Peptides against a protein of PDB entry 3S8F. Designs and how they scored, part 86

Target 1, 157 residues: chain A of PDB entry 3S8F
Amino acid sequence: VLTLFVAVPSLMTAFTVAASLEFAGRLRGGRGLFGWIRALPWDNPAFVAPVLGLLGFIPGGAGGIVNASFTLDYVVHNTAWVPGHFHLQVASLVTLTAMGSLYWLLPNLTGKPISDAQRRLGLAVVWLWFLGMMIMAVGLHWAGLLNVPRRAYIAQV
Target 2, 166 residues: chain B of PDB entry 3S8F
Amino acid sequence: DEHKAHKAILAYEKGWLAFSLAMLFVFIALIAYTLATHTAGVIPAGKLERVDPTTVRQEGPWADPAQAVVQTGPNQYTVYVLAFAFGYQPNPIEVPQGAEIVFKITSPDVIHGFHVEGTNINVEVLPGEVSTVRYTFKRPGEYRIICNQYCGLGHQNMFGTIVVKE

## One batch from the design tools (peptide; made by RFdiffusion4, then SolubleMPNN)

Design b2_p13_8_s1 (from b2_p13_8, 8 letters changed)
Fold by OpenDDE base, seed 5:
Structure b2_p13_8_s1 (fold): chain B 157 residues (1-157), chain C 166 residues (1-166), chain A 13 residues (1-13)
Amino acid sequence: as target 1 above (157 residues)
Amino acid sequence: as target 2 above (166 residues)
Amino acid sequence: LEALFAALAALDA
């Protein structure tokens, strides 16, 4: 009940952030229904990382509602589904936000911008991280639906 | 102009909030659909039943593994199972094929899991509580019980077996 | 949801 209650404010917050991104994209010259997305600074790892985290958080949030459902929890509880959910929320959103924060924080603290090489490396890191997390998350959720147990080194499947 | 910017932001926020609300209904609909069409794996919760974990080994229906399987009717059995560090009793659990089995599971020590491979049986076992699961084994053979709740140093090796007899 | 499951099954094939 509490989780479902919190889901509404969380969704509102998430879409408010999305609104901010849309506004920023439009200020940067993006037009149309989706053109503002392309106008966002995708060349900046400080931007890309947390945004990718947010994207990963979407299915994770939906999964949270599933996990909190009285009946659906019987299907997914203590299966690989649960770690899959956690990795979307923590290993994706939280971790990528932390990673991206470094690319913003360090230049601002030192007053020195990162080099182009560092920028490119940063982009590679965050995109590869996101890709890996998505692959693992899909795998874990899938395994969970196949009744692979959590906290076990062996499974029938 | 700051005022104009704020108005623009509000307009976008309103749009996204509307989208958010729409998505909320979509999620609810998907959950409802899933519940309506994919309920075969659901194990309904039973009545809350309590037991004293400090005495469950010495007295009561869990005390003697040899008497753990009780026939309660034609083609109906109740099995009193203990999950403990680190195993299950009785082990193996022997039940006939096609019979309705009611598992009454509790723990004398810490929280354990009771996950039976090849079935939808997957419950946590709490000291002081009795978990009740009803299942009918349609296929004979051996079914492995796996502990899927961390319970200590021997957790990874905590297994049991259900033997379904023809 | 069924389409998603079908897609996953196809990936596993």
Scores: peptide ipSAE 0.020, ipTM 0.778, DockQ to the pose 0.030
Fold by OpenDDE base, seed 3:
Structure b2_p13_8_s1 (fold): chain B 157 residues (1-157), chain C 166 residues (1-166), chain A 13 residues (1-13)
Amino acid sequence: as target 1 above (157 residues)
Amino acid sequence: as target 2 above (166 residues)
Amino acid sequence: LEALFAALAALDA
């Protein structure tokens, strides 16, 4: 129980970000329970990337609680589950946020907006990255639950 | 306008915070569910047992691989296993089917893994500490031991075998 | 909750 309470500050932070997104969406004309989501700038890779990272971070964060649990850690520790967790946390959220930051930073540093082609390419990159990471993460978590070891090139299954 | 915005933000935050608390309980429920339904079960950790890694190869129960398997009861054995760079001893580990096996595992050098395929045995082995794992092999055959903790240049080839005899 | 539990059960099967 105490272990789970460690996650409270992180959850508060995450949902504060969500609240900010909702507010932004509503400012952009979104209405209703879900309409604000559609109003967000999904055509901007600088926005899409970190948001996709957040989406990947949700199961990753849940996994963090699992990994920190004394009882559940026995099941998942040093299995493929752990790399799956890392890829959600680092290779998804952190990496996608970095990518998104780049899409914002470079235009601002150069003073030149990105071209429409670059924008579309950026969207393709971040969505494909997210898709790939989700596939791999699901696979790794699944394999981990099947007792596939990490740091090993061979497994019984 | 600013006041209105602040009220709106506060409402959103309250909603999301409520959701966050709800999700916390979901996580607790998931933990409980996993504990209740997971077929592999949970093996509780034993008391911390220490050993001197500098002398473990020279004296004590790990010193002689030929004496590593000790019968402690009619259907109970203790196996003293060393995980070292880069292998396990004894190798193979021979135990009878259906017997309760207590593995006492330690390392003379660096941290290793002790992951037995086909079982739920999966522990890290630390120099200076003894890992204790209790398991009963119900099926005869060979079970591969895999090192799942990076331990050096030969890590990827560090394997052992448990032979369960009928 | 049911979906989560079902997913977990499926993975554990």
Scores: peptide ipSAE 0.012, ipTM 0.793, DockQ to the pose 0.029
Fold by OpenDDE base, seed 1:
Structure b2_p13_8_s1 (fold): chain B 157 residues (1-157), chain C 166 residues (1-166), chain A 13 residues (1-13)
Amino acid sequence: as target 1 above (157 residues)
Amino acid sequence: as target 2 above (166 residues)
Amino acid sequence: LEALFAALAALDA
């Protein structure tokens, strides 16, 4: 139980961010339990990218709790599970946030908005990235549970 | 109105924090369930055992691979294994089927991994420390040992074999 | 490549 208390600050932070998204969606006219989600600017890659990163961070965070557990880490440590975890944390959240930041930064630095073509391309990139990362992450976690070792080119299964 | 906005924000935060707390309990429950159903397979952390990595090759139970497998009792063995760059000794490790095997694993050089396919044996091997793993092989055959901790240029080729005899 | 790998191996040894 004490080990899991470490997760409390992270969970509080994560759900505070979620609360901010809800507030933003409601400010944009969204109503009801889920209507605020649709009201968010899903046509902007600068928004979509980090949000997709956050979504990937959810199972990654759950995995973090598992990895931090003394007993459960005995099962998953140095298996493909671990790369699956940090790919969700780094290659999804951090990377997608960086991508999103770029879509904000460049227009501001140049003083020119991105073209519609660039916007659409950006949306395609971040969604495809997210999809690929989710496939990889699920595969790695699954392989890890099947005792596929980390840092090896061969495995039992 | 700042007051109204603040009140609304607090309501949203309260809801999400409640959800956060609920999820925390879900995770605790999952861990508890795992422990309750799999405690028999858990090898608890043992007493820390130290060894001098600079002399482990010259003296002590790891020095002679031919003497690495020691019968300690009826159907009980201790195997002193060295993980080194880049392999394991003894290699192969020969043990009887159905015997309780206590692996005492250490390293003379850098950190290595000791992952035995077909088993739940998966430990890191640190120079200066002795990793102790207890296992009983129920099936005869060959079990591959894989290094799953990067240990240098030859890491990817670092393998060993456990031969379980009938 | 062999020479390169030999040199790298020497660094690793």
Scores: peptide ipSAE 0.000, ipTM 0.791, DockQ to the pose 0.008
Fold by OpenDDE base, seed 2:
Structure b2_p13_8_s1 (fold): chain B 157 residues (1-157), chain C 166 residues (1-166), chain A 13 residues (1-13)
Amino acid sequence: as target 1 above (157 residues)
Amino acid sequence: as target 2 above (166 residues)
Amino acid sequence: LEALFAALAALDA
């Protein structure tokens, strides 16, 4: 009930954020149906990190609806599927948003801009983090569908 | 300028909101499709049944592991299982192949899991509540029971066995 | 959805 209660408002919020991104991209000179995406500041880890978090949130949010579905929960409950959902929500969305905030906050608080080398390293960190989380999340969801239990160190061969 | 910006934002929001509504119906359709074409069976939840966890070991159908397996009809059995820290009772659980088995599972202490490998049996076991699961074992052999809910220091070693006989 | 399940099955092979 709780998940389904917040599902629709959360979707509306997510798509509103997407609308803001489109507006920003078009203000930066992007045109066409998808051209605004390329116009966004992909060279800034403070931008890339939370956007990648949002991308991870899409399958995570969909999984939340699955987990809250009475009939489908019989399949996924207390399997590796659930940790897969958590790692998309917490380790991807929340963590990447925090990292993005840090890349903006530290230069602002210290008064010192990050070097170009630090910026490139930051981009590498964020993209590698996202890649690793996606690999792990796919693996956990896959294992969950194969009835691998959570909170157990063994699984059926 | 600010008014123009707000108007532009509103236009994009309307488009994305329309998309969101469309996606809502897509998700509903996907759920419906999954339910209609799923290959895995779903074990429905039983009627809510309560028991006193403080006396379940001393009286009632869970008190004697030797009497835990009860034949209720032709090729039909009820098995009264206790999940406790840290194991299952009876252990092993012996049932015949092809019989309809109704598991009545409860706990005398804390919350445990009851996950049977090779089956779709996967329930949480709450003290004071009886979990009911119906299953028919088509293949003989040993099926391991795993606790998938943290229940204390011995959680990782909490296993049981179901032996299905021909 | 069926394509997804087919891909998962291929990974399991």
Scores: peptide ipSAE 0.025, ipTM 0.780, DockQ to the pose 0.027

Design b2_p13_8_s2 (from b2_p13_8, 7 letters changed)
Fold by OpenDDE base, seed 3:
Structure b2_p13_8_s2 (fold): chain B 157 residues (1-157), chain C 166 residues (1-166), chain A 13 residues (1-13)
Amino acid sequence: as target 1 above (157 residues)
Amino acid sequence: as target 2 above (166 residues)
Amino acid sequence: LEELFAALEALDA
């Protein structure tokens, strides 16, 4: 019971971040229920990367609740499910946030803005990274549910 | 202006709170769905049982692999299994089809995994603790035991076999 | 390292 209460602060944080994004989008001219999303700076890899990380973190967080559940953990523990979970948390959220931070930090440290070509390349990198992570994560979760073991090169299925 | 801003903030808060509540129910539903579809026959956790890993190979029910399979009742057996670097004992484990098998698994050295393919048996094996798993094999044949917890250089080759006889 | 790999290969048998 106590373990599941840990989800409450996490959800509060997530929704606070989401609210911040909505405010930002609306300040940029976005209107309506979803129009503010389009108004966000999707042409900036420093923005896109961490946002994609957040998107990956949502199912990862749900998986965290599953992993913390006694009966459900019995099903998924030490299967491919677990790597699927932390690839959403670490390889998506953390990594993409780091990548995004780099796209902001490096130009600021050097005092030189990135070129348009570099910007486009950056966008390609973060989107492809996200796509790859999502494919892998879905595959790992699916494999886990099929009882594919973790840390093994062989499986029945 | 401040009043308008306040109203806008409240609207956003209400929206996100509603969304959060909706997502809560979605998560609960997903958990319920998973329980209903994937957790049928989950083996309940047993009581904590301890054993001395330094003597488990020399004395007690794990010491002799030839005596590892013990009939405890009609169509009921207890199997004392050692997971060690790098294998399982006994190997193969021979049990009859349709019998209720209670696996008592421990380790004399490091933490191992005990994952039986084709079954829902999947437990970690800790030195000094006894893992208890109950299972009834409905189909005859060979079931591979896989170590799914890294235990050293030979981890990837650590396999066992359960042979279910008709 | 070579000994380790040799040992691992032996375990594969």
Scores: peptide ipSAE 0.000, ipTM 0.782, DockQ to the pose 0.008
Fold by OpenDDE base, seed 4:
Structure b2_p13_8_s2 (fold): chain B 157 residues (1-157), chain C 166 residues (1-166), chain A 13 residues (1-13)
Amino acid sequence: as target 1 above (157 residues)
Amino acid sequence: as target 2 above (166 residues)
Amino acid sequence: LEELFAALEALDA
């Protein structure tokens, strides 16, 4: 019971972050219901990386609610579903946030801005990372629902 | 102005909070759907049952694999299974088709997994605790048991078999 | 102790 109650403040926190992004986008000139999204600094890997991490964290968070459910956890526990979940949480959110942090921190600490080439390369890296992680995560979740076991080299399917 | 910014943020937060509430209902619906479609046929036990892992091999219902399958009713059986490094006993586990089977699984050594392919039976096995799963096999044949919890150097080769007889 | 464990498991459910 208490485990599922944790979902409430977690969701509230997540959506307050979204609200902050909306506010930032609107401050940058974005208008309308979705126009503020385009106004965000998508040309900066220091911004894009953690945002992509957050996007990956959304389905991961939903999965967290599933995994925290006693009845549903019986279905998904120790299947490929679980690796799918934590790859979204760790290999996507945490990793991309770390990557984004470096793109901000290193130029700041050294006093040397990143070159345009480095910026473009950074954008490519974080987007490709995100894409790969999403493909893997979807595959793992799907496989898990098909009863593919975790920590096994063989499966029925 | 900071005050104006906070007021604006609050307005957006109200909208997102409404969305969050909607998402909660969506998640509940998804949980209900998944439960209805994927959990039928397996009844997990929620009560804690303990055993002494140091003596489970020497005495009690797990001690003799030849006596592991116990008929408890006309069409009901209890199967006492040990998961150990690195295998299962009894192996194979022989049960009749259509009978209600109660698996009582424990470990004498380390944590193992008990994943039965072709079924939704999938539990962790802890030394000192008994995992109880109720299941009825509707189809005869062989069902492979897979250890899906890392248990040592031989983990990848730890398999068992359930043979369902007509 | 067993009752405690049972109670804790119930809280997680």
Scores: peptide ipSAE 0.000, ipTM 0.771, DockQ to the pose 0.010; fails the geometry check
Fold by OpenDDE base, seed 5:
Structure b2_p13_8_s2 (fold): chain B 157 residues (1-157), chain C 166 residues (1-166), chain A 13 residues (1-13)
Amino acid sequence: as target 1 above (157 residues)
Amino acid sequence: as target 2 above (166 residues)
Amino acid sequence: LEELFAALEALDA
């Protein structure tokens, strides 16, 4: 009940953030239904990291509803599904947001802008991190559905 | 001016509402698919039953492993299982093929897991509570019991066996 | 809010 209750304001927040991104993209010259996405500052790791985190959080949020469902939780509880969910929420959203925050915070605190090389490296880091997390998350969720147990080094499958 | 601004806002809102609605249906569909494909033979939650974990080893149906398997009817058995640090009792658990088995599982010490490979049996075992799981083994052989709840230093080696006899 | 409305109006035009 608590999880489902929290899901409502979380969804509201998610779509509000999305709307803000759309508005920003349109202000940057993006047009059409999807053109505003391309207009966002994808060359800035401080932007890319949190956004990728948000993207990873979407399936994680859906998983939260699954985990909170009595009938569905029976299927996934204490299987590899659960750590898969956690890695989307913590290792994706929280971690990428933290990473992105550093790319913004440190230059602003020191007054020294990052070099172009550092910027490119930052982009590589956050994209690779996201890719790795998605692969891991999909694998864990899949394994969980195959009844691979959590907290065990062995499995039948 | 205000009218124009409101119209613009409404257009964005309508778009996002439509998207939200579409995503809602996608999520519902995914949930439905998961239920349809992965919930065959769901074991319903049993009635809440409590037991004193401090005396469960000394008296009652869990006290003697030799009497743990009780025939309750034609082709029906109740098995009283203890999950403890670090193993299961009785071990092995011997049951006949095709019989309806009611597992009554509890713990004398800490929380454990009871995950039977090759089955949909997967429950947590709490001291002071009795977990009830009903299952019918259709195939003979050995089924491994895995503890999937961390319970201490020997957790990784905590295994049991269910032997299903023809 | 006024700035937002102005911006949205400009984008809609």
Scores: peptide ipSAE 0.000, ipTM 0.757, DockQ to the pose 0.033
Fold by OpenDDE base, seed 2:
Structure b2_p13_8_s2 (fold): chain B 157 residues (1-157), chain C 166 residues (1-166), chain A 13 residues (1-13)
Amino acid sequence: as target 1 above (157 residues)
Amino acid sequence: as target 2 above (166 residues)
Amino acid sequence: LEELFAALEALDA
């Protein structure tokens, strides 16, 4: 019930965030339909991490609607589908946002800028994390659709 | 100046809104596809029914596993199943192939799961409530019942079997 | 705000 009530406002928030990113990209010199994306600061892990989280949140949010749907919930409930949803929402969006926030916060708290090596390592971490989470999430959703149960160590499939 | 700024913002918002709406329809289509391909054979057969979990083992249709399978009509059966810590009763559940089976499942202790492999039967079983699921087994053989809701220390070993006879 | 408006106007051009 709650999910369905917040679905539309969440979508509105999502496109607002996207619009803000477009503005930022265009202000940074990006042009055209997609050129503004390239103009965003992809060399900063504090930026990349939460953006990747947002990308993961899109299918996760859609999955939330599925999970809250009466008819479809019967199909996916207590299957591997549910952990797949969690990994998109918590392990991707929340975690990556936290990671990104730390890359901004820690330099400010310590008064010390991050080194180039730290920056590169940070980029590697967040991209690899995102990749791993996407693989896991897709796998879990797939397994769920194949009726692999949640909270069980064995399955017939 | 303010008007110009608002106009610019509105243009981008409209574009993203349109995209969002388009994606909404895509998601709806995907949901419909999933529904069409993964929902076969299980139909909720009844309204919410309640029982007393403290007496369900002593009296009523769940009390005797030997009488758990009841023929209710031609090629129609009702099976009264208990999910408990840590197993299922009766075990095995024996039903004929091709018959319409109405499972009435409840628990005398804690919440359990009732997940039948090879089928889309998957319900939570709550003490004090009866879960009703209708299914027809088209293939003979053994179907494993798995508990997919944490129910205690023995949860991982909680299994049952449905035997479908020709 | 004026800087913001100017920037947005530039985007609209």
Scores: peptide ipSAE 0.000, ipTM 0.754, DockQ to the pose 0.034

